# Peptides against a protein of PDB entry 5VVV, part 7

Target 1, 276 residues: chain A of PDB entry 5VVV
Amino acid sequence: FLCGVVEGFYGRPWVMEQRKELFRRLQKWELNTYLYAPKDDYKHRMFWREMYSVEEAEQLMTLISAAREYEIEFIYAISPGLDITFSNPKEVSTLKRKLDQVSQFGCRSFALLFDDIDHNMCAADKEVFSSFAHAQVSITNEIYQYLGEPETFLFCPTEYCGTFCYPNVSQSPYLRTVGEKLLPGIEVLWTGPKVVSKEIPVESIEEVSKIIKRAPVIWDNIHANDYDQKRLFLGPYKGRSTELIPRLKGVLTNPNCEFEANYVAIHTLATWYKSN
Target 2, 276 residues: chain A of PDB entry 5VVV as posed
Amino acid sequence: FLCGVVEGFYGRPWVMEQRKELFRRLQKWELNTYLYAPKDDYKHRMFWREMYSVEEAEQLMTLISAAREYEIEFIYAISPGLDITFSNPKEVSTLKRKLDQVSQFGCRSFALLFDNIDHNMCAADKEVFSSFAHAQVSITNEIYQYLGEPETFLFCPTEYCGTFCYPNVSQSPYLRTVGEKLLPGIEVLWTGPKVVSKEIPVESIEEVSKIIKRAPVIWDNIHANDYDQKRLFLGPYKGRSTELIPRLKGVLTNPNCEFEANYVAIHTLATWYKSN

## One batch from the design tools (peptide; aimed at target 1 L82 D116)

Design b1_p9_8_s1 (made by RFdiffusion4, then SolubleMPNN; from b1_p9_8, 8 letters changed)
Fold by OpenDDE base, seed 4:
Structure b1_p9_8_s1 (fold): chain B 276 residues (1-276), chain A 9 residues (1-9)
Amino acid sequence: as target 1 above (276 residues)
Amino acid sequence: SERAKRFWS
């Protein structure tokens, strides 16, 4: 069971010292996972093709080493979906080289994220792939296999919540393709009925699990505040029955952008997790 | 509520 934090918000990324402090807290509270997915980290998303500099490499190596020190699984995410051409072998090779570099930093767990992107494929991709889901699954499977099928590999769908599913969760052709064609060793991220789900009913997890043919990892936006600069979410982790735990592969909370605001959010997630 | 969404093209 993956339980911890995803740094997955839009806005100023956390600094390395904050991330190290996070690892200390995660260990203390018996959580086990950090997903590196800061939307405004340039080489994560907008410039995903760009290799890390020597200085950036040193920082990431140090961060990954710190995660290991605190027994936190460091998952490196990349979001190539803004401008990748899925059918272009050069793009695939570029992605491979980027992840090779990160592997050299000591990273062993990875994620490909296709959230918050346009649903339209370019003309070249339309000639090769039957759908957007087929394109995403193809590259995800290829990368997963290329990396030697790492123990933890995550996929974030474009339809990552109930409200984004067309026509709905159970009938989504996109999610059906993901379920049928995504290799079984790859985990699927999900935010619940909504992007920010006030509640995540057990029945909603059963519904999505059926179509994706696996238990999802919850990307939980309950404490996310990147959509409202005037709000901090300081309340407890709630609206999730502990009956979800045996039906999930994990829960990763995507909390407030302000690192200092997240004590209650993360602590109460830990309490929730340990209560089952 | 919905979190911030950004697109770049």
Scores: peptide ipSAE 0.105, ipTM 0.855, DockQ to the pose 0.217
OpenDDE base, seeds 1, 2, 3, 5: peptide ipSAE 0.089, 0.102, 0.076, 0.104; ipTM 0.830, 0.851, 0.814, 0.849

Design b1_p9_8_s2 (made by RFdiffusion4, then SolubleMPNN; from b1_p9_8, 6 letters changed)
Fold by OpenDDE base, seed 2:
Structure b1_p9_8_s2 (fold): chain B 276 residues (1-276), chain A 9 residues (1-9)
Amino acid sequence: as target 1 above (276 residues)
Amino acid sequence: DEEAKRFWS
């Protein structure tokens, strides 16, 4: 069961010292996972093709080593979906090289994220793939296999919550394709009924699990505040029955952008997790 | 906030 934090917000990413402090807290609270997915980290998303510099590599190596020190699984995410051409072997090779570099930093867990992107494929991809889901699954499977089928590999669908599913969760051709064709060893991230879900009912997890043919990992935006600079979400992790735990592969909370604001959010997630 | 959505660029 993956339980911890996804740094998945828009805005200023956490600094390395904050991330290390996070790992310490996660360990202390018996959480086990950190997903590196800061949207405004340039080489994560906007410039996903760009290899890390020597200096950046040193920082990431240090960060990954720190995660290991605190027995936190460090999952490196990349979000190539803004401008990748799925059918272009050079693009696939570029992605492979990028992840190879991160592997050299000591990272063993990875995620491919296709959240918050346009649903349209380019002309070249339309000639090769039957749908956007097919394109995403193809590259994800290939990367997963290329990396030697790591123990933890996550996929974030474009339809990552109920409100983004067309026509709905249970009937989504996109999610059906994901469920049927994504290799079974790849985990699927899910956010619940909405982008920010006040509640995540058990039934909603059963519904999505059926179509994706696996228990999802929750990317939980309950404490996310990147969409409203006027608000800090300081309340507890709530609106999730502990009955979800046996029906999930994990829960990763995407909390407030302000690192210092997240004590209650993360602590209460830990309490929730340990209560089952 | 059930209607809240994260922004994206």
Scores: peptide ipSAE 0.157, ipTM 0.853, DockQ to the pose 0.154
OpenDDE base, seeds 1, 3, 4, 5: peptide ipSAE 0.154, 0.132, 0.147, 0.149; ipTM 0.855, 0.844, 0.851, 0.850

Design b1_p9_8_s3 (made by RFdiffusion4, then SolubleMPNN; from b1_p9_8, 7 letters changed)
Fold by OpenDDE base, seed 3:
Structure b1_p9_8_s3 (fold): chain B 276 residues (1-276), chain A 9 residues (1-9)
Amino acid sequence: as target 1 above (276 residues)
Amino acid sequence: SELNKRYWS
């Protein structure tokens, strides 16, 4: 069971010292996972093709080593979906080289994210793939196999919550293709009925699990505030029954952008997880 | 939309 934090917000990424402090807190609270997915980290999303510099490589190696020191699984995410051409072998090769570099830093766990992108394929991809889901699954499976089938590999769908599913969760052709074609060793990220789910009912997890043919990992935006600069949610982790735990592969909270605001968010997630 | 809040923030 993956339990911890996703750094998955828009806005200023956390500094390396904040991330190391996070790992210390995660270990202390008996949490086990950090997903590196900061949307405004240039080489994560906008410039995903660009290799890390020598200086950036040293920072990432140090961060990954710190995660290992605190027994935290470091998952490196990349979000190529803004401008990747799925049918172009050069794009696939570029993605492989980027993930090879991160693997050389000592990273063993990876995520491929297709959240918050246009649902339309380019003309070249439409000639090769039957749907956007087929294109995403193809590259995700290829990358997963290329990396030697790592123990932890995550996929974030474009339809990552109930409100984004067309026509709905149980009838989505996109999620059906993901469930049928995504290799079984790849985990699927989900935010619940909404992007910011006030509640995640058990029945809603049973519904999505049926179509994706696996238990999801919750990307939990309950404490996210990137979408409203006036919002600071300091309340406890709530609106999730502990009956979800046996029905999930994990829970990763995407908390407030302000690192110092997240004590209650992360601590109460840890209490919730240990109450099962 | 919730998407616009995250994507355009």
Scores: peptide ipSAE 0.084, ipTM 0.835, DockQ to the pose 0.295
OpenDDE base, seeds 1, 2, 4, 5: peptide ipSAE 0.071, 0.085, 0.082, 0.081; ipTM 0.814, 0.838, 0.834, 0.837; seed 2 fails the geometry check

Design b1_p9_8_s4 (made by RFdiffusion4, then SolubleMPNN; from b1_p9_8, 8 letters changed)
Fold by OpenDDE base, seed 1:
Structure b1_p9_8_s4 (fold): chain B 276 residues (1-276), chain A 9 residues (1-9)
Amino acid sequence: as target 1 above (276 residues)
Amino acid sequence: SELAKRFWS
């Protein structure tokens, strides 16, 4: 069971010292996972093709080593979906080289994210793939196999919540393709009925699990504030029955952008997890 | 409808 934090918000990424402090807190609270997915980190999303410099490499190696020191699984995410051409072998090769570099930093767990992108393929991809889901699954499977089938590999769908599913969760051709064709060793991220789900009913998890043919990892936006930084979400982790735990592969909370605001959010997630 | 969206670019 993956339980911890995803740094998955828009806005200023956390600094390396904040991330190290996070790892210390995660260990202390018996949480086990950190997903690196900061939307405004340039080489994560907007400039995903760009290799890390020597200086950036040193920082990431130090960060990954710190995660290991605190027994936290460090998952490196990349979000190529803004402008990748799935059918272009040069793009696939570029993605492979980027993940090879991160592997050399000591990273062993990875994620490909296709959240918050346009639902339409370019003309070149339409000539090769039957649908957007087919294109995403193809590259994800290829990368997963290329990396030697790492123990932890995550996929974030474009339809990552109930409100984004067309026509709905149980009848989505996109999610059906993901469920049927995504290799079984790859985990699927999900935010619940909504982008920011006030509640995540057990029945809603059973519904999505059926179509994706696996238990999801919850990317939980309950404390996310990147959509309204005038607000801080300081309340406890709630609206999730502990009956969800045996029906999930994990829960990763995506909290407030302000690192200092997240004590209650993360601590109460840990309490929830241990209360099962 | 979704009232809280993270998507912006």
Scores: peptide ipSAE 0.128, ipTM 0.848, DockQ to the pose 0.197
OpenDDE base, seeds 2, 3, 4, 5: peptide ipSAE 0.108, 0.094, 0.117, 0.128; ipTM 0.845, 0.829, 0.842, 0.850

## One batch from the design tools (peptide; aimed at target 1 L82 Y160 F164)

Design b1_p10_1 (made by RFdiffusion4)
Pose (drawn by RFdiffusion4):
Structure b1_p10_1 (pose): chain A 276 residues (1-276), chain P 10 residues (1-10)
Amino acid sequence: as target 2 above (276 residues)
Amino acid sequence: THERESYYDE
């Protein structure tokens, strides 16, 4: 069961030294996972096709090392959604070459994120693929095979919370396609009824497990502050029923950008991780 | 900025 932090916000990402202290903290409080997905570390999203330079690679390896040294599972995320051409094989290949490079840093766990992308395709893609959801699942599956079908592997859908489902959660062509075609070994990230969920009703998640055909992994935006300059969140982890742990694969908290402000955010996530 | 605003726009 996956529990911990996702560094998944827009803005200045954390540095290696902050992530070491993060791992030591996750262990002192018995959490198991860290998802690396900062939106503005350019090679994660904006320049996803680009390989890490020599010194960048030294950094990532030293990072994946301290993750094992503290036994925190490290999941690496990549976001090709902005401009990838799903049908073109050179494009699919560059993704593998990039995911290969990181595999050789010590990385076993991977994620493909597709949040916040223009919902339609290029002229070339609309031929080979029936729908937008078809294209993503095809690549996500093909990639899931190539890496030797890894232990934990996450998929973040374009429709990733209740508000964002067209027309509703239950009869959505995008969501229908995912639950049926996406492989049973691939996890699905979900964010609650809204992007920043005030509460997560047990009925809403049971409802979601309907069409996804899985217990989804929560990308929790409760303490995220990247969307309002004036705002910071030092409150407790709240509005999440303890009765959810049995029904979910995990919860990764996407916290405040200011690293040291995240003490309460992670500790309260940790205490609640107990009690179920 | 634009992407962030789009992301949190419900």

Design b1_p10_1_s1 (made by RFdiffusion4, then SolubleMPNN; from b1_p10_1, 8 letters changed)
Fold by OpenDDE base, seed 2:
Structure b1_p10_1_s1 (fold): chain B 276 residues (1-276), chain A 10 residues (1-10)
Amino acid sequence: as target 1 above (276 residues)
Amino acid sequence: SELNKRFYSE
C-alpha cells in the first residue's frame, strides 16, 4: 500500500530541505511514499525533454538518497503530455533518455502523468493511434518495459476524476482502453469523483476499479490550495472511509503549497491509514 | 495557458 505525499501542485515547488524534512516526517508517521510531480518544475512538465544539469543532478541524487535514508519510496513523475508527439520515435527516445538519467540518480520508481492536458492528438498521432488513450497507453507500456518493469510505475490518466470522464466513469471509452491495454503491473492514479473531492465513496472506487481493472492509487486533492492562494486547508484528512484501504493500492495526498501548513493534513492521513 | 491551472472550477 503506497501512502504518503504527492508534490503535485502548481506554484513554487518545495525546496530540497523541505522535501528532506517531509521524508523525516513521513517515516516518523509510518508513511512510505513521496511522488515528485511539481507542475512548475520546468524539467518535469514544460521542458520535460531537457536533461538535468550537473548541479540539478546532484540535487536530485541527494534528494533520492535522503528518501532512501528515511525508507521513503521516491517516485519520479514526468508530465510530457503538453507537447509530446506519441507516434514520433524521437520523442519516445527523448523520454527514455530522460528517465535513464533519473535512473542513474538512483531512482527506481516512476510515473507518467497525463493530467491537465488537451484531449486532442496531433495529425501524426491520429494516423497511428485509434484514440488518445491508445497513444498514452502505448508509450506508458513501452517506457515501463524499457525501464525493466520497475516495482512501482504509476500512470495518471487524463480522465483522472469522475467529472472528467466522458460520458461517465463506468462508460468512459478512455478509461476502458486504459483498463484493457495498460500493462497490469502499472498502477493508475485516481482523484475521486471530483478534482477536489469532499468525499470519496467506496462505491465510486469500486466503479473506477472495475473499468481500469485494478485498484487505483488515490491522488488526493483534499488539502490542495494551488487554485486559491488565499486559502489554507488546515483540517484533517476526512471523507474517506477506512473501508477504502483494502480497495486501494495507495493514497498520496497533494497538500497545500505552503509546506508548513501540511502538518495536520499529513499526520491525519497517517492516522487514517493506521486505523485499518 | 488554461492548461497551467488545475481545473478546479467545476
Scores: peptide ipSAE 0.099, ipTM 0.808, DockQ to the pose 0.631
OpenDDE base, seeds 1, 3, 4, 5: peptide ipSAE 0.078, 0.070, 0.087, 0.094; ipTM 0.805, 0.786, 0.809, 0.808

Design b1_p10_1_s2 (made by RFdiffusion4, then SolubleMPNN; from b1_p10_1, 8 letters changed)
Fold by OpenDDE base, seed 4:
Order: sequence, then structure tokens, then C-alpha cells
Structure b1_p10_1_s2 (fold): chain B 276 residues (1-276), chain A 10 residues (1-10)
Amino acid sequence: as target 1 above (276 residues)
Amino acid sequence: DELNKRFYSE
């Protein structure tokens, strides 16, 4: 069971010292996972093709080593979906080289994120792939196999919540393709019925699990404030029955952008997890 | 347009 934090917000990324402090807190609270997915980290999303500099490499190596010191699984995410051509072997090779570099930093767990992108394929991809889901699954499977089938590999679908599913969760052709074609060792991220789910009913998890053919990892936006930084979400982790735990592969909370605001959010997630 | 913020449906 993956339980911890995803740094998955838009806005100023956390500094390395905040991330190290996070790892210390995660260990203390018996949580086990950090997903590196800061949307405004340039080489994560906007410039995903760009290799890390020597200085950036040193910082990431130090961060990954710190995660290991605190027994926290460090998952490196990349979001190539803004401008990748899935059918172009050069683009696939560029993605491989980027993840090879991160592997050299000592990272062993990875994620491919296709959230918050246009649903349209380019003309070249339409000639090769039957659908957007087929294109995403193809590259995800290829990268997963290329990396030697790492123990933890995550996929974030474009339809990552109930409200983004067309026509709905159980009938989504996109999620059906993901469920049928995504290799079984790859985990699927999900935010619940909504992007920010006040509640995640057990029945909603059973519904999505059936179509994706696996238990999801919850990307939980309950404390996310990147959509309205005038608000801080300081309340406890709530609206999730502990009956979800045996039906999930994990829960990763995507909290407030302000690192200092997240004590209650993360602590109460840990209490929730240990209460099962 | 490139998305630079998350669109939450509450």
C-alpha cells in the first residue's frame, strides 16, 4: 500500500530542504511514499525533453538519497503529454534518455502523467493509434518495459476522475482501453468522483476498479489549494472510509502549496491509514 | 492554450 504525499500542484515547487523535512515527517508517521510531480518544475512538464544540468542532477541525487535514508519510496513523475508526438520514435527515445538520467540518480520508481492535457491527437498519431488512450498506453507500456519493469510504475490517465469520464466512469472507452491494454504491473492514479473529491464513496472505487481492472492509487486533492491560493485547507483528512484501504493500491495526498500548512493534512492521513 | 493551473470541478 503506497501512502504519503504527491507534490503535484501548480505553483512554486517545494525547496529541497522542505522535501527532506517531508521525508522525516513521513517516516515518523509511518508513511512510505513521495511522488515528485510539481507541475511548474520546468523539466517535469513544460520542458520534459530537457536533461538535468550537473547542478540539478546533484540536487536530485541528494534528494533521492535522503528519501532512501528515511525509507521513503521516491517516485519520479514526468508529464510529456502537452506536446509529445506518441508515434515519433525520436520522442520516445528522448523520454527514455530522460528517465535513464533519473535512473542514474538512484531513482527506481517512476510515473507517466497525462493529466490536464488536450484530448486531441496530432495527425501523425491518428494514423498510428486507434485512440488517445491507445497512444498513451503504448508509450507507457514501452517505457515500463524499457526501464526493466520497475517495482513501482504509475500512470495518470487524462480521465483521472469521475467528472472527466465520457460518457461516465463505467462506460468510458478511454478507461476501458487503459484497463485492457495497460500492463498489469502499472498502477493507475485516480482523484475520485471529482478533481477535488469531498467524499470518495466505496462504490465509486469499485466502479473505477472494474473498468481499469486494478485497484487505483488515489491522488487525493482534498487539501489542494493551487486552484485558489487565497484559501488554506487546514482540516483533517476526512470523507474517506477506512473500508477504502483494502480496495486501493495507495493514497497520495496532494496538499496545499504552502509546505508549512500541511501538518494536519499529512498527520491525519497517517492516522486514517493506521486505523485499519 | 497550455494549462498552467488545475481546473477543479467542485
Scores: peptide ipSAE 0.078, ipTM 0.811, DockQ to the pose 0.482
OpenDDE base, seeds 1, 2, 3, 5: peptide ipSAE 0.072, 0.078, 0.063, 0.077; ipTM 0.822, 0.814, 0.782, 0.811

Design b1_p10_1_s3 (made by RFdiffusion4, then SolubleMPNN; from b1_p10_1, 8 letters changed)
Fold by OpenDDE base, seed 5:
Parts: sequence; structure tokens; C-alpha cells
Structure b1_p10_1_s3 (fold): chain B 276 residues (1-276), chain A 10 residues (1-10)
Amino acid sequence: as target 1 above (276 residues)
Amino acid sequence: DELAKRFYSE
């Protein structure tokens, strides 16, 4: 069971010292996972093709080593979906080289994220792939196999919550393709019925699990505040029955942008997790 | 809040 934090918000990323402090807290609270997915980290999303500099490499190696020191699984995410051409072998090779570099930093767990992108394929991809889901699954499977089938590999679908599913969760051709074609060793991220789900009913997890043919990992936006910088979400982790735990592969909270605001959010997630 | 979109159109 993956339980911890995803740094997955828009806005100023956390600094390395904050991330190290996070790892100490995660260990102390018996949590085990950190997903590196800061939307405004340039080489994560907007410039995903760009290799890390020597200085950036040293920082990432230090961060990954710190995660290992605190027995936290470090998952490196990349979001190529803004401008990748899935059918272009050069794009696939560029993605492979980027993840090879991160593997050299000592990273062993990875994620491909296709959240918050347009649903339209370019003309070249339409000639090769039957649908957008087929294109995403093809590259994800290829990368997963290329990396030697790492123990933890995550996929974030473009339809990552109930409200983004067309026509709905149980009838989505996109999620059906993901469920049928995505290799079984790859985990699927999900935010619940909504982007920010006040509640995640057990029945909603059973519904999505059926179509994706696996238990999801919850990307939980309950404490996310990137959409409203005038608000801080300081309340406890709630609206999730502990009956979800045996029906999930994990829960990763995407909390407030302000690192200092997240004590209650993360601590109460840990209490929830240990209460099962 | 519950219907917040994370995708910001530039």
C-alpha cells in the first residue's frame, strides 16, 4: 500500500530542504511514499525533453538519497502530454533518455502523467493510434518495459476523475482502453468522483476499479489549494472510509502549496491509514 | 471548490 504525499500542485515548488523535512515527517508517521510531480518544475512538464544540468542532477541525487535514508519510496513523475507526438520515435527516444538520466540518479520508481492536457491527437498520431487512450497506453507500456518493469510505475489518465469521464466512469471508452491495454504491473492514479473530492465513496472506487481492471492509487486533492491561493485547507483528512484501504493500491495526498500548512493534513492521513 | 479545474488555459 502506497501512502504519503504527491507534490503535484501548480505554483512554486517546494525547496529541497522542505522535501527532506517531508521525508523525516513521513518516516516518523509511518508513511512510505513521495511522488515528485510539481507542475511548475520546468523539466517535469513544460520542458520535459530537457535533460537535467550537472547542478540539477546533484540536487536530485541528494534528494533521492535522502528519501532512501528515511525509507521513503521516491517516485519520479514526468508530464510529456502538453506537446508530445506519440507516434514519433524521436519523442519516445527523448523520453527514454530523460528517464535513463533519472535512473542514474538512483531512482527506481516512475510515473507518466497525462492529466490536464487536451484530448485531441495531432494528425500524425491519428494515423497510427485508434484513440488518445491507445496512444498513451502504447508509450506507457513501452517505457515501463524499457525501464525493466520497475516495482512501482504509475499512470495518470487524462480522465483522472468521475467528472472528466465521457460519458461516465463505467461507460468511458478511454478508461476501458486503459483497463484492457495498460500492462497489469502499472498502477493508475485517480482523484475520486471530482478533481477535488469532498467524499470518496466505496462504491465509486468499486466502479472505477472494474473498468480499469485494478485497484487505483488515490491522488487526493482534499487539501490542495493551488486553485484558490486565498484559502488554506487546515482541516483533517476526512470523507474517506477506512473501508477504502483494502480496495486501493494507495493514497497520496496533494496538499497545500504552503509547505508549513500541511502538518494536520499529513498527520491525519497517517492516523487514517493506521486505523485499518 | 469541489468542481475546481486544475488545468489553467494560458
Scores: peptide ipSAE 0.120, ipTM 0.836, DockQ to the pose 0.185
OpenDDE base, seeds 1, 2, 3, 4: peptide ipSAE 0.087, 0.079, 0.087, 0.100; ipTM 0.825, 0.825, 0.786, 0.829

Design b1_p10_1_s4 (made by RFdiffusion4, then SolubleMPNN; from b1_p10_1, 7 letters changed)
Fold by OpenDDE base, seed 5:
Structure b1_p10_1_s4 (fold): chain B 276 residues (1-276), chain A 10 residues (1-10)
Amino acid sequence: as target 1 above (276 residues)
Amino acid sequence: SELNERFYSE
């Protein structure tokens, strides 16, 4: 069971010292996972093709080593979906080289994120792939196999919550293709019925699990505040029955942008996880 | 904006 934090918000990323403090807190609270997915990290998303500099490599190596010191699984995410051409072998090769560089930093767990992108394929991809889901699954399976089938590999679908599913979760052709064609060792990220789910009912997890043919990992936006920086979500982790735990592969909370605001959010997630 | 997608999903 993956339990911990995703740094998955828009806005100023956490500094390396905050991330190291997070790992200490995660270990102390018996949590085990950190997903590196900061939307405004340039080489994560907007400039995903760009290799890390020597200085950036040293910082990432230090961060990955710190995660290992605290027995935290470090998952490196990349979000190529803004401008990747899935049918272009040069783009696939560029993505492989980027993940090879991160593998050299000592990273062993990875994620491909296709959240918050246009649902339309370019003309070249439409000639090669039957749908956007087929294009995403093809590259994700190829990358997963290329990396030697890592123990932890995550996929974030473009339809990552109930409200983004067309026509709905159980009838989505996109999620059906993901469930049928995504390799069984790849985990699927999900935010619940909404992007910010006030509640995640057990029945909603049973519904999505049926179509994706696996238990999801919850990307939980309950404490996310990047959409309204005038608000801080300081309340406890709630609206999730402990009956979800045996029906999930994990829970990763995407908390407030303000690092210091997240004590209650992460601590109460840990209490929830240990109460099963 | 992508921030808007999160905002409209509340």
Scores: peptide ipSAE 0.068, ipTM 0.809, DockQ to the pose 0.356
OpenDDE base, seeds 1, 2, 3, 4: peptide ipSAE 0.067, 0.055, 0.061, 0.058; ipTM 0.809, 0.806, 0.760, 0.809

Design b1_p10_2 (made by RFdiffusion4)
Pose (drawn by RFdiffusion4):
Structure b1_p10_2 (pose): chain A 276 residues (1-276), chain P 10 residues (1-10)
Amino acid sequence: as target 2 above (276 residues)
Amino acid sequence: SEREEYIEQV
C-alpha cells in the first residue's frame, strides 16, 4: 500500500538536499513512497524527450541511492501530454530511451502523467486511434511492457477528479475506455471530487472504482499552495475518512512548495496512515 | 499559461 509525498507542484522544485531530509522524515514516520513529478523541472514535462546531462545524471543517481538507503520507494514520473504524437513510432521510441536512461539510475518504479492537456489530437493521431483515451492507454501499456512490467507503475488520467469528468464520473467515454483497456498491473491516480478536494466521500471513491476497475491512488492536493501566492497550509490532514485505507491503493500528498512548511502536512498524513 | 489556467481551475 502506497503512502507518502508527490513533489508534483508548479514552481521552484526542491533540491537534492531537501529530498534527502524528506526521505529521513518519511522513514521516522513510516511512509513508503515518493513520486518525483515537479511540473517545472524542465526534463520532466516541458522537454520530456531530452536526456539528462552528465552532471544531472550524477544527481539523480545519488538521489535514487539515498531513497534505498532510507528504504523509501522512488517513482519517477514523465509527462509527454503537451505535444507527444502518440501514433508516430519515433516519438514512442524517444519515450522508451528516456525511460531507459532513468531505469539505469536505479529506478524500478515509474509513472506516466496526463493531467492538464488540451483534450483533442493532431491530424496524424486521429487516424490510427479511435479516441483520445485510446491513444494514452496504448502508449501506457506499450511502455508498461517494455520496462519488464515494473512493480509499481502509475497513470494519471486527463480526467483525474470528479469535476473534470465529461459529462459525469459514471458514463464518461474517457473513463469507460481506461477501466477496460488499461492493464491490471497499472495504477490510476485520482484526486477526489475536485482538484483540491475539501472532503473525499467513501461513496465517491466506491463510485470511481466502478469505472476504473481498481482502487485508485489518490494524488492529494489538500496542502498544495502553488495556485495562490498569499496562501500556506499548516493544518492537519482532514476531511478524509479513516475508512478509506481499505478501498484505496494509496495516497500521495502534493504539499506546500515551501519545503519546511510541510512538517504538519506529512506528520498528520502519517498518524492517519496508522489507525488503518 | 498552463499555471494560470490551473489557478483559474482552482

Design b1_p10_2_s1 (made by RFdiffusion4, then SolubleMPNN; from b1_p10_2, 7 letters changed)
Fold by OpenDDE base, seed 1:
Structure b1_p10_2_s1 (fold): chain B 276 residues (1-276), chain A 10 residues (1-10)
Amino acid sequence: as target 1 above (276 residues)
Amino acid sequence: SLHERMRKMV
């Protein structure tokens, strides 16, 4: 069971010292996972093709080593979906080379994210792939196999919540293709019925699990505040039955952008997890 | 939601 934090918000990424402090807190609270997915980190999303500099490499190696010191699984995410051409072998090779570099930093766990992108493929991809889901699954499977089938590999779908599914969760051709064709060792991220789910009913997890043919990892936006800079979410983790735990592969909370605001959010997630 | 709107604008 993956339990911890995803740094997955828009806005200023956390500094390296905040991330190290997070790892210390995660260990203390018996949480085990950190997903590196900061939207405004240039080489994560907008400039995903760019290799890390020597200085950036040293920082990431130090961060990954700190995660290991605190027994926290460091998952490196990349979000190529804004402008990748899935059918272009040069794009695939560029993605492979980027993940090879991160593997050299001592990283062993990875994620490919296709959240917050348009559903439209370019003309070249439409000639090769039957649908957007087929293109995403093809590259994800290829990368997973290329990396030697890492123990932890995550996929974030473009339809990552109930409100994004067309026509709905149980009938989505996109999620059906993901469930049928994504290799079984790859985990699927999900935010619940909505992007920010006030509640995640057990029945809603059973519905999505059936179509994706696996238990999801929850990307939980309950404490996310990147959509409203005037608000801080300081309340406890709530609206999730502990009956979800045996039906999930994990829960990763995407909390407030302000690192110092997240004590209650993360501590109460840990209490929730230990209550089962 | 407001969050869904912001995520779609990027």
Scores: peptide ipSAE 0.082, ipTM 0.846, DockQ to the pose 0.179
OpenDDE base, seeds 2, 3, 4, 5: peptide ipSAE 0.079, 0.065, 0.077, 0.079; ipTM 0.840, 0.807, 0.841, 0.846

Design b1_p10_2_s2 (made by RFdiffusion4, then SolubleMPNN; from b1_p10_2, 7 letters changed)
Fold by OpenDDE base, seed 1:
Structure b1_p10_2_s2 (fold): chain B 276 residues (1-276), chain A 10 residues (1-10)
Amino acid sequence: as target 1 above (276 residues)
Amino acid sequence: SLHERARKLV
């Protein structure tokens, strides 16, 4: 069971010392996972093709080593979906080289994220792929196999919550293609019925699990505040039954942008997880 | 929702 934090918000990324402090807190609270997915980290999303510099490489190696010191699984995410051409072999090779570089830093766990992108493929991709889901699954499977089938590999769908599914969760052709064609060793991220789910009912997890043919990892936006810079979410982790735990592969909380605001969010997630 | 729009517009 993956339990911990995703740094998955828009806005100023956490500094390396905040991430190290996070790992220390995660270990202390018997949580086990950190997903590196900061939207405004330039080489994560906007400039995903760019290799890390020598200085950036040293910082990432130090961060990955710190995660290992605290027994935290470090998952490196990349979000190529803004401008990738899925059918272009040069784009696929560029993504491979980027993940090879991160593998050399000592990273062993990875994620491909296709959240918050347009559903329209370019003309070249429409000639090769029958749908957007087929394009995403093809590259994800190829990268997963290229990396030697890592123990932890995550996929974030473009339809990552109930309100983004067309026509709905159980009838989505997109999620059906993901469930049928995504290799079984790849985990699927999900935010519940909404982007920010006040509640995640058990029945809603059973519905999505059926179509994706696996238990999801919850990307939990309950404490996310990137959508409202005037608000801090300081309340406890709530609106999730502990009956979800045996029906999930994990829970990763995407908390407030302000690192110092997240004590209650993360501590109460840990209490919830241990109450099972 | 407003929240769903905000994540897509950043």
Scores: peptide ipSAE 0.106, ipTM 0.849, DockQ to the pose 0.175
OpenDDE base, seeds 2, 3, 4, 5: peptide ipSAE 0.100, 0.080, 0.097, 0.098; ipTM 0.845, 0.820, 0.842, 0.845

